# Designs tried in a protein design run: peptides against a protein of PDB entry 4U39. Part 1

Scores and structures below are computed, not measured.

Target 1, 302 residues: chain A of PDB entry 4U39
Amino acid sequence: SIKVIGVGGGGNNAVNRMIENEVQGVEYIAVNTDAQALNLSKAEVKMQIGAKLTRGLGAGANPEVGKKAAEESKEQIEEALKGADMVFVTAGMGGGTGTGAAPVIAQIAKDLGALTVGVVTRPFTFEGRKRQLQAAGGISAMKEAVDTLIVIPNDRILEIVDKNTPMLEAFREADNVLRQGVQGISDLIATPGLINLDFADVKTIMSNKGSALMGIGIATGENRAAEAAKKAISSPLLEAAIDGAQGVLMNITGGTNLSLYEVQEAADIVASASDQDVNMIFGSVINENLKDEIVVTVIATG
Unless a header shows other numbers, all headers, positions and changes below count from the first letter of the chain.
Peptide ipSAE was made for these designs. It is ipSAE averaged over its two directions, with the distance scale d0 held at 1.0 Angstrom where the peptide's residues are scored. Compare it between designs on one protein only; published cut-offs may not apply.
A fold fails the geometry check if it doesn't show the stated peptide or something in it is severely misdrawn.

## One batch from the design tools (peptide; made by RFdiffusion4, then SolubleMPNN)

Design b1_p8_1_s1 (from b1_p8_1, 4 letters changed)
Fold by OpenDDE base, seed 5:
Structure b1_p8_1_s1 (fold): chain B 302 residues (1-302), chain A 8 residues (1-8)
Amino acid sequence: as target 1 above (302 residues)
Amino acid sequence: PVFFSGKK
């Protein structure tokens, strides 16, 4: 089974966005120290952590409180994650709960023998230096606790949105990028397409790989596959080019009109941008909601 | 260690 655990406010917003976009084949768990925020989760499983420590009032933007809250609730987290083959831990780094609890939760998942993937954001620079410093500590702790850590630099989201985009929309886009990162991987396992991957294929690319980068490309029209692939490999979310990656996981998602030719064309573009010795795997997913769109997601590891 | 050639 695949479990997605959203940790703290940002992680829970991302989980809500996943549920709203009908991401299939995953079980959703919402974790928070704030009981009021947790009540707004759409997840089937809702877990308040650190109830004794925080009394449901949240972590006060302190990662040490988030950490201790997860440690207090370790047995409950273990029970919620039990039997998962794969666990996605999603959080916004820089906050109290997400930054502190996500590494603890990730370690619990890893200790249970799940393929543990972190999908986290760095805060925007405008959120201030304190959040950036807290995020750096949380990311370091996540890297030790996961098999693969995808880090989304929120400041790079500002390169893909309009300059007039309201701050709240920039946060929604961050939640959407977290969704795309989880869905781009989970769909390869859970959602049939033209080319299916198994969990063992994904595990080969993601097991004990440490840091990963994600690129996303979306396009429509006659050259949509090529355009989507080119956008993915040149994505602002890629802090570096995919050249030099030891592993590449590619998702090519389209509507019912997705052709095998388009899949091959997109795969060839990503392969051509990758090292010759790269272990590249790709899957194709059919999503009827995309109609004429193609979405290419690239995860570079190693 | 992920060695990405960071072209700035």
Scores: peptide ipSAE 0.000, ipTM 0.422, DockQ to the pose 0.038
Fold by OpenDDE base, seed 4:
Structure b1_p8_1_s1 (fold): chain B 302 residues (1-302), chain A 8 residues (1-8)
Amino acid sequence: as target 1 above (302 residues)
Amino acid sequence: PVFFSGKK
């Protein structure tokens, strides 16, 4: 089974966005120290952590409180994760609960033998230096606790949105990028396409790889596959070029009109931008909601 | 506490 755990406010917003976008084949778990915020989760499973420590009042933007809250609730987290083959841990880094609890939850998932993937955001620069420093500590702790850690630099989202985009919409886009990172991987396992991957294929690319980068490209029209692939490999979300990656996981998602030629064309573009010795795997997914769109997601590891 | 939100 695949489980997605949203940890703290940002992680729970991302999980809500996944549910709203009908991401299939995954079990959703919302984790928070704030009981009132947790009640707003759309997840089927809701877990309040650190009930004794916080009394449901949240972590006060303190990562040490988030950490201790997860440690207090370790047995409950273990029970909720038991029997998962894969666990996604999603969080907005820089806060109290997400930053502190996500590494603890990730370690619990890994110790249970699940393929553990972190999908987390760095805070925007406008959230201030304190959040950036807290996020750096949380990301370092996540890297040790996961098989693969996808880090989304929120400031790079500002390169793909309009300059007049309200702060609230920038956070919504961060939640959407977290969704795309989880869905881009989970759909390869859970959703049929023209080229299917199994869990063993994904595990080969993601097991014990450490940091990963994600690129996304979306296009329409006659050259949509090539355009989507080119956008993915040149994505502002890639803090480095994919030509240094030891492994590449590629998802090519389209509507019912997705052709094998388009899948091949997109794969060839990503392969040509990667090292010759790269372990590249790609899958295709059919999503009827995309109609004429192609979405290419690239996860670069190593 | 783990709360299962039953589908309403």
Scores: peptide ipSAE 0.021, ipTM 0.577, DockQ to the pose 0.018
Fold by OpenDDE base, seed 1:
Structure b1_p8_1_s1 (fold): chain B 302 residues (1-302), chain A 8 residues (1-8)
Amino acid sequence: as target 1 above (302 residues)
Amino acid sequence: PVFFSGKK
């Protein structure tokens, strides 16, 4: 089974966005120290952590409170994650609960023997230096606790949105990028396509790889496969080129009109941008909601 | 899995 655990405000917003986009084949768990915020989650499983420590009032933007809250609730987290083959831990780094609790939850998942993937954001620069420093500490702790850590730099989202985009919409785009990272992997296992992957294939690329980069490309029209692939490998979300990666996981998602030729064209573009010795695995997914769109997701590991 | 080993 695949479980997605959203940790704190940003993680729970991402989980809500996944549920709203009907991401299939996953179980959703919402975790928070704030009981009022947790009640707004759309997840089936809602877990308040650190109830004795926080009294449901949240972590006060303190990562040490988030950490201790997850430690207090360790047994309940273990029970909720038990029997998962794969666990996604999603959070906005820089806050109290997400930054402190996500590494603890990830370690619990890893200790249970699940393939543990972190999908987290760095705060925007405008959120201030304190949040950036807290995020750096949380990301460092996540690296030790996961098999693969995808870090989304929120400032790079500002390069892909209109300059007039309201701040609230920029946060919604961060939630959407977190959704795309989880879905780009989970669909390879859970959703049939022209080229199917199994969990063992994904595990080979993602097990004990540390930091990962994610690129996303979306296109329509006659050259949509090539355009989507080019956008993915040149994505502002890639802090570095995919050259030098030891492994590449590629998802090519399209509607019912996705052709094998389009899949091959997209895969060839990504392979040509990768090292010759890279372990590249790609899958295709059919999503009837995309109609004329192709979405290419590239995850570079190592 | 189709492994593209990029050996041109």
Scores: peptide ipSAE 0.008, ipTM 0.437, DockQ to the pose 0.249
Fold by OpenDDE base, seed 3:
Structure b1_p8_1_s1 (fold): chain B 302 residues (1-302), chain A 8 residues (1-8)
Amino acid sequence: as target 1 above (302 residues)
Amino acid sequence: PVFFSGKK
C-alpha cells in the first residue's frame, strides 16, 4: 500500500490539494500538533501528535517542539504506517510541526521497511531568515531519514507564476507542486497507462538515493508531448540540469487520446537530456480529467 | 488519538 502523510500546516494543505485533485491509489494521513488546523484536513486518518506537550495548540513555530511531539506519539505513528510499502512524507519546511516532526515520521516509516520519500518545500525568501534556517535543519534531518528527498525551492515557483500573483496563490502553487511530486510517482504505480511500472521499478530508482530534483512540464496542441518534455527538463524547479543524474523517473500523463508516439517522443527528449549511463524508467498514465493536456514529470535522483 | 472521521 501507498501512504501519504502530511505533516503540519503545509503538509496538510498539500494533502488536501491531493484529495481535491482525486489522486488515486493512496491512503491519506494528516498529522499536526494544532488540533484546530487538523480538523480542517480532508484526510480519512487525522492524527494529533504531542497532545501532552502542546495541548493541541501547535508547535509555536519551534522545530524542537515538532520533533518532541512526534517522539511522544511514536507508537501511534508506527501503527498508522504499519504495512505500507511506500510512504510519502510531505511538509512545508521552516515551521514548527513540519520541520521537526517530518524527519521523525520519515525515520519511523523507513524503520518499518517502507520506501520512504520526502516531498518538502523550502520557504520563500520573504518568509524570513529564521524560517530558512529552520528549513535547512529540517531538510538535513529529512535527508538522513528518507530513501529519496525531493526539495521544492519555493522561490523557483515565483519563476513559473505571474509576478503579480498574490502571496496566497504562491502558497497554493507550492501545495500544487507538492501534489504534483507525490502524484507524479504514485500514479506510476497506482494508475494504469500505456506503459505501467510496478513498485519494484520505482524502488530501484528511489531506494537510498538521497536528494532528488523534480521538473514539471505541461503543454497542449500538436507538439504537446515534445513541449511538455522540454518544459520538464528546463523546469525552474530543477536547481541543476538532469545530465548529472544517476537515475531518472519519468511520468508521461495524458488524456484518453495519449498516443504511444507521444509517449516515445517525450521519453526520447528526456533521455537525450540525460547522461548516457542513466538508469531511466518511464511510465505513462491516463488521466481522464486531462483533455488535450500532457503533463511530464521528471524526477532526477543521484 | 487517531480521529477516524466516521463516515457512517
Scores: peptide ipSAE 0.016, ipTM 0.573, DockQ to the pose 0.017

Design b1_p8_1_s2 (from b1_p8_1, 3 letters changed)
Fold by OpenDDE base, seed 1:
Structure b1_p8_1_s2 (fold): chain B 302 residues (1-302), chain A 8 residues (1-8)
Amino acid sequence: as target 1 above (302 residues)
Amino acid sequence: PVFFVGKK
């Protein structure tokens, strides 16, 4: 089974966005120290952590409170994760609960033998230096606790949105990018396409790889496959080029009109941008909600 | 007590 755990406010907003986009084949768990915020989750499983420590009032933007809250609730986290083959841990880094609890939850998943993937955001620069420093500490702790850690730099989202985009919409786009990162991997296992991957293929690319970069490209029209692939490998979300990656995981998602030629064209573009010795795997997914769009997701590991 | 807010 695949489980997605949203940790704290940002992680739970991302989980809500996944549920709203009907991401299939995954079980959703919402984790928070704030009981009022947790009640707004759309997840089937809602877990309050650190109830004795916080009294449900949240972590007060303190990562040490988030950490201790997850430690207090360890047995219940273990029970919720038991029997998962894969666990996604999603959080907005820089806050109290997400920053402190996500590494503890990830370690619990890894200790249970699940393939553990972190999908997390760095705060925007405008959230201030304190949040950036807290996020850096949380990301460092996540690297030790996961098989693969995808880090989304929120400031790079400002390069892909309109300059007039309200701050609230920029946060919603961060939630959407977290959704795209989880879905781009989970669909390769859970959703059939023209080229199917199994869990063993994904595990080979993602097991004990440490940091990963994610690129996303979306296009329509006659050259949509090539355009989507080019956008993915040149994505502002990539803090570096995909050259030098030891592994590449590629998802090519389209509607029912996705052709094998389009899949091959997209794969050839990503392969040409990768090292010759890269372990590249690619899958295709059919999503009936994508009419004329192709979505290419590239995850570079190593 | 972990309040599982009940499964719908």
Scores: peptide ipSAE 0.039, ipTM 0.689, DockQ to the pose 0.016
Fold by OpenDDE base, seed 5:
Structure b1_p8_1_s2 (fold): chain B 302 residues (1-302), chain A 8 residues (1-8)
Amino acid sequence: as target 1 above (302 residues)
Amino acid sequence: PVFFVGKK
């Protein structure tokens, strides 16, 4: 089974966005130290951590409280993650609960033998230096606890949104990028398409790879496959080019009109931007909700 | 369903 665990406010907002977008074939778990925020989760499984430590009042933006809260609730987290083949740990780094608890939860998943993938955000620069420093510590701890860590730099989201985008919409876009990162991988395993991957193929690309970069491209029209692929490999979310990656995972998602030619065209573009010795795998997913859109997701590891 | 895997 595939489990997605949202940790703290940002992780739970991302999980809510995944559920709202009907991401299939995954089980959702919401984890928080704030009981009121946790009640707003759409996840089937809701877990309050650190109930003795925090009394449900949250972590006070302190990562050490988030860490201790996850440690207090270790046996409950183990039971919730038991039997998962793959675990996505999603969080907004820089806060208390997400920053502190996500590495602990990731380690629990890894110790259970699940393929453990972190999908996390760095805070926006405007959230202040304290959040950025806390996020750096949380990201370092996540790298040690996961098989692969996808880090989304929120400041790069500002390059893909309008300059007049309200702060609230920038956070919603961060939640959407977290959704796209999880869905871009989970759909390759859980959702049949023109080209299907097995869990073993995904595990080969993601097991013990450390940091990963994610690019996303969306396009419509006659050249939509080529445009989406070009946007994905040049995505502002990529802190580096995909050249030099040891592994590439590619998702090509389209509507029922997605052709094998479009899949091949997109795959050839990504492969041409990658090293010759790269272990590239790609899947094709059919999503009826996309109609005329193609979404290309590229995950570069190594 | 027939499963194809694209590997480059």
Scores: peptide ipSAE 0.005, ipTM 0.417, DockQ to the pose 0.309
Fold by OpenDDE base, seed 4:
Structure b1_p8_1_s2 (fold): chain B 302 residues (1-302), chain A 8 residues (1-8)
Amino acid sequence: as target 1 above (302 residues)
Amino acid sequence: PVFFVGKK
């Protein structure tokens, strides 16, 4: 089974966005120290952590409170994660609960033998230096606790949105990028396509790889596959080029009109931008909600 | 106590 755990406010907003976008084949778990915020989760499983420590009043933007809250609730986290083959841990780094609890939850998942993937955001620079420093500490702790850690640099989202985009919409786009990171991987396992991957293929690319980068490209029209692939490998979300990656996981998602030629064309573009010795795997997904769009997601590891 | 709140 695949489990997606949203940790704290940002992680739970991302999980809500995943549910709203009908991401299939995954179990959703919402984790928070704030009982009121947790009540707004759309997840089937909602877990309040650190009830004794916080009394459901949240972590006060303190990562040490988030950490201790997850430690207090370890046995219940273990029970919620038991039997998962794969666990996604999603959080907005820089806060209290997400920053502190996500590494603890990730370690619990890994110790249970699940393929553990972190999908987390760095805060925007406008959130202030304190959040950036807290996020850096949480990301370091996540890197030790996961098999693969995808880090979304929120400031790079400002390069793909309009300059007049309200702060609230920038956070919604961060939630959407977290969704795309989870869905781009989970769909390869859970959703049929023209080229199917199994869990063992994904595990080969993601097991004990440490930090990963994600690129996304979306296009329409006759050259949509090539355009989507080119956008993915040049994505502002890639803090580095995909050359030098030891592993590449590629998802090519299209509607019912997705052709095998388009899948191959997109794969060849990503392969040509990767090292010759890269372990590249690609899958295709059919999403009936995509009309003329192709979405290419690239995860570069190593 | 950890409260599991099922989906309403």
Scores: peptide ipSAE 0.036, ipTM 0.692, DockQ to the pose 0.016
Fold by OpenDDE base, seed 3:
Structure b1_p8_1_s2 (fold): chain B 302 residues (1-302), chain A 8 residues (1-8)
Amino acid sequence: as target 1 above (302 residues)
Amino acid sequence: PVFFVGKK
């Protein structure tokens, strides 16, 4: 089974966005120290952590409180994660709960033998230096606790949105990019396509790989596959080129009109941008909600 | 206490 655990405010917003976008084949768990915020989760499983420590009032933007809250609730987290083959831990780094609790939860998942994937954001620079420093500590702790860590630099989201995009929409786009990172992987396992992957394929690329980079490309029209692939490999979310990656996981998602030619064209573009000796695995997913769009997600590991 | 807010 695949479990997605959203940790703190940002992680829970991302989980809500996943549920709203009908990400299939995953169980959703919402974790928070704030009981009021947790109540707004759409997840089936809602877990308040650190009830004794925080009294449900949240972590006060303190990662040490988030950490201790997860430690207090360790047994309950273990029970909720038990029997998962794969666990996605999603959080916005820089806050109290997400930054402190996500590494603890990730370690619990890993200790249970699940393939543990972190999908987290760095805060925007405008959120201030304190959040950036807290996020850096949380990301470092996540890296030790996961098999693969996808870090989304929120400042790079400002390169893919309009300059006039309201701050609230920039945060929604961060939640959407977190969704795309989880869905781009989970769909390869859970959603049938033209080329299906199994869990073992994904595990080969993601097990004990450390940091990963994610690129996303979306296109429409006659050359949509090539354009989506080119956008994915040149994505602002890629802090570096996919050149030098030891492993590449590629998702090619389209509507019912997605052709094998388009899948091959997209895969060839990503392969041509990767090292010759890269372990590339690609899957094709059919999403009936996509009309004329192709979405290419590239995850570079190693 | 895990408050399962079970959907009733």
Scores: peptide ipSAE 0.033, ipTM 0.667, DockQ to the pose 0.016

Design b1_p8_1_s3 (from b1_p8_1 with Y4F R8K)
Fold by OpenDDE base, seed 2:
Structure b1_p8_1_s3 (fold): chain B 302 residues (1-302), chain A 8 residues (1-8)
Amino acid sequence: as target 1 above (302 residues)
Amino acid sequence: SVFFVGKK
């Protein structure tokens, strides 16, 4: 089974966004120290952590409280993650619960033998230096606790949205990018397409790879496959080019009109931008909610 | 079913 665990406010917002977008074939778990915020989760499984420590009042933006809360609730986390083949741990780094608890939860998943993938955001620069420093510590702890860590730099989201985009919409886009990161991987396993991957394929690319970069491209029209692929490999979310990556996982998602030619065209573009020795795997997913759009997601590992 | 795993 594939489990997605949203940790703290940002992680739970991302999980809500995944559920709203009908991401299939995954079990959702919402984790928080704030019981009121947890009640707003759409996840089937809701877990309050650190109930003795926090009394359900949250972590007060302190990562050490988030960490201790997850440690307090270790047995419950283990039971919730039990039997998962793959665990996505999603969080907004820089806060209390997400930053502190996500590494602990990831380690629990890894210790259970699940392929453990972190999908986390760095805070926007405007959230201030304290959040950035807390996020850096949490990201460092996540690297040690996961098989692969996808880090989304929120400031790069500002390059893909309109300059007049309200702050709340920028956060909503961060939740959407977290959704895309999880879905871009989970759909390859859970959702039938033109070219299916299995869990073993994904595990080969993602097991013990450390940091990963994610690029996303969306396009429409006659050259939509090529355009989407080009946008993915040049995505502002990529802090570096995909050249030098040891592994590339690619998802080509389209509507019912997605052709094998378009899939191949997109794959060839990503392959051409990658090193010759890269272990590249790609899958194709059919999403009936996509009309004329193609979405290419690239995860570069190693 | 929403399962809330809270305090024991």
Scores: peptide ipSAE 0.029, ipTM 0.658, DockQ to the pose 0.017
Fold by OpenDDE base, seed 3:
Structure b1_p8_1_s3 (fold): chain B 302 residues (1-302), chain A 8 residues (1-8)
Amino acid sequence: as target 1 above (302 residues)
Amino acid sequence: SVFFVGKK
């Protein structure tokens, strides 16, 4: 089974966005120290952590409180994650709960033998230096606790949105990029396509790989496959080119009109941008909600 | 969104 655990406010927003976008084949768990915020989760499983420590009032933007809250609730977290083959831990880094609890939860998942993937954001620079420093500490702790860590630099989201995009929409886009990171992987396992991958395929690329980069491209029209692939490999979310990656996981998602030619064309573009010796795996996904769009997600590991 | 990304 695949479990997605959203940790703290940002992680829970991402989980809500996944549920709203009908991400299939995953079980959702919402974790928070704030009981009121947790009640607003759309997840089936809602877990308050650190009830004794925080009294449900949240972590006060303190990562040490988030950490201790997860430690207090370790047994409950273990029970909720038990039997998962794969666990996505999603959080917005820089806060109290997400920053402190996500590494603890990730370690619990890993200790249970799940393939543990972190999908987290760095705060925007405008959120202030304190949040950036807290996020850096949380990301470092996540890197030790996961098999693969996808870090989304929120400042790079400003390069993919209009300059006049309201701050609220920029945060919603961060939630959406977290969704895309989880869905781009989970769909390869859970959602049938023209080329299906199994969990073992994904595990070969993501097991004990450390940091990963993610690129996303979306296009429409006659050359949509090529354009989406080119956008993915040149994505502002890629802090470096995909050349030098030891592994590449590619998702080519389209509507019911997605052709094998388009899948091959997209895969060839990504392969041509990768090292010759890269372990590249790709899957195709059919999403009936996509009309004329192709979405290419590239995850570079190693 | 209930909270912004990285809020809590």
Scores: peptide ipSAE 0.024, ipTM 0.537, DockQ to the pose 0.021; fails the geometry check
Fold by OpenDDE base, seed 4:
Structure b1_p8_1_s3 (fold): chain B 302 residues (1-302), chain A 8 residues (1-8)
Amino acid sequence: as target 1 above (302 residues)
Amino acid sequence: SVFFVGKK
């Protein structure tokens, strides 16, 4: 089974966005120290952590409170994660609960033998230096606790959105990028396509790889596959080029009109931008909601 | 008490 755990406010917003976009084949778990915020989760499983420590009043933007809250609730987290083959831990880094609890939850998942993937955001620069410093500590702790850690630099989202985009919409886009990171991997396992991957293929690319980068490209029209692939490998979300990655996981998602030629064309573009010795795997996914769109997701590891 | 708020 695949489990997605949203940790704290940002992680729970991302999980809500995943549910709203009908991401299939995953179990959703919402984790928070704030009981009121947790009640707004759309997840089937809702877990309040650190009930004794926080009394449901949240972590006060303190990562040490988030950490201690997860430690207090360790047995309940273990029970919720038991039997998962794969666990996604999603959080907005820089806050109290997400930053502190996500590494603890990730370690619990890994200790249970699940392939543990972190999908987390760095705060925007406008959230202030304190959040950036807290996020750096949380990301460092996540890196030690996961098999693969995808870090989304929120400031790079500002290169994709309009300059007049309200702050609330920038956070929604961060939630959407978190969704795309989880879905881009989970769909390869859970959703049929023209080229299917198994869990063992994904595990080969993601097991004990440390930090990963994600690129996303979306296009329509006659050259949509090539355009989507080119956008993915040149994505502002890639803090470095994919040349130098030891592993590449590629998802090519399209509607029912997705052709094998388009899949091959997109794969060849990503391969040509990767090192010759790269372990590249790619899968295709059919999503009837995309109609004429192709979405290419690239995860570069190593 | 882990409040599992299951979907009603």
Scores: peptide ipSAE 0.032, ipTM 0.689, DockQ to the pose 0.016
Fold by OpenDDE base, seed 5:
Structure b1_p8_1_s3 (fold): chain B 302 residues (1-302), chain A 8 residues (1-8)
Amino acid sequence: as target 1 above (302 residues)
Amino acid sequence: SVFFVGKK
């Protein structure tokens, strides 16, 4: 089974966005120290952590409170994650709960023997230096606790949104990028397409790989596959090029009109941008909601 | 590293 655990406000917003976009084949768990915020989760499983420590009032933007809250609730987290083959831990780094609790939760998942993937954001620079410093500490702790850590630099989202984009929309886009990161991997396992991957293939690319980068490309029209692939490998979300990656996981998602030719064309573009010795695997997913769109998701590891 | 790229 695949479990997605959203940790704190940002992680829970991302989980809500996943549920709203009907991401299939995953179980959703919402974790928070704030009981009021947790009540707004759409997840089937909702877990308040650190009830004794925080009394449901949240972590006060303190990562040490988030950490201690997860430690207090360790047995409950273990029970919620039990039997998962794969666990996605999603959070906004820089906050109290997400920054502190996500590494603890990730370690619990890893200790249970699940393939543990972190999908987290760095805060926007405008959120201030304190959040950036807290996020750096949380990301460091996540790297030790996961098999693969995808870090989304929120400031790079500003390159893919309009200059006049309201701050709230920039946060919604961050939630959407977190969704795309989880879905881009989970769909390869859970959603049939033209080319199916198994969990063992994904595990080979993601197990004990440390930091990962993420690129997404979306396109429509006659050259949509090539355009989506080119956008994916040149994404602002990529802090580095995909050249030098030891492993590449590629998702090619389209509607019912997705052709094998388009899949091959997109795969060839990503392969050409990768090292010759790269372990590249790709899957194709059919999503009827995309109609004429192709979404290419590239995950580079190593 | 795991990479995902979105369109503007």
Scores: peptide ipSAE 0.006, ipTM 0.383, DockQ to the pose 0.050; fails the geometry check

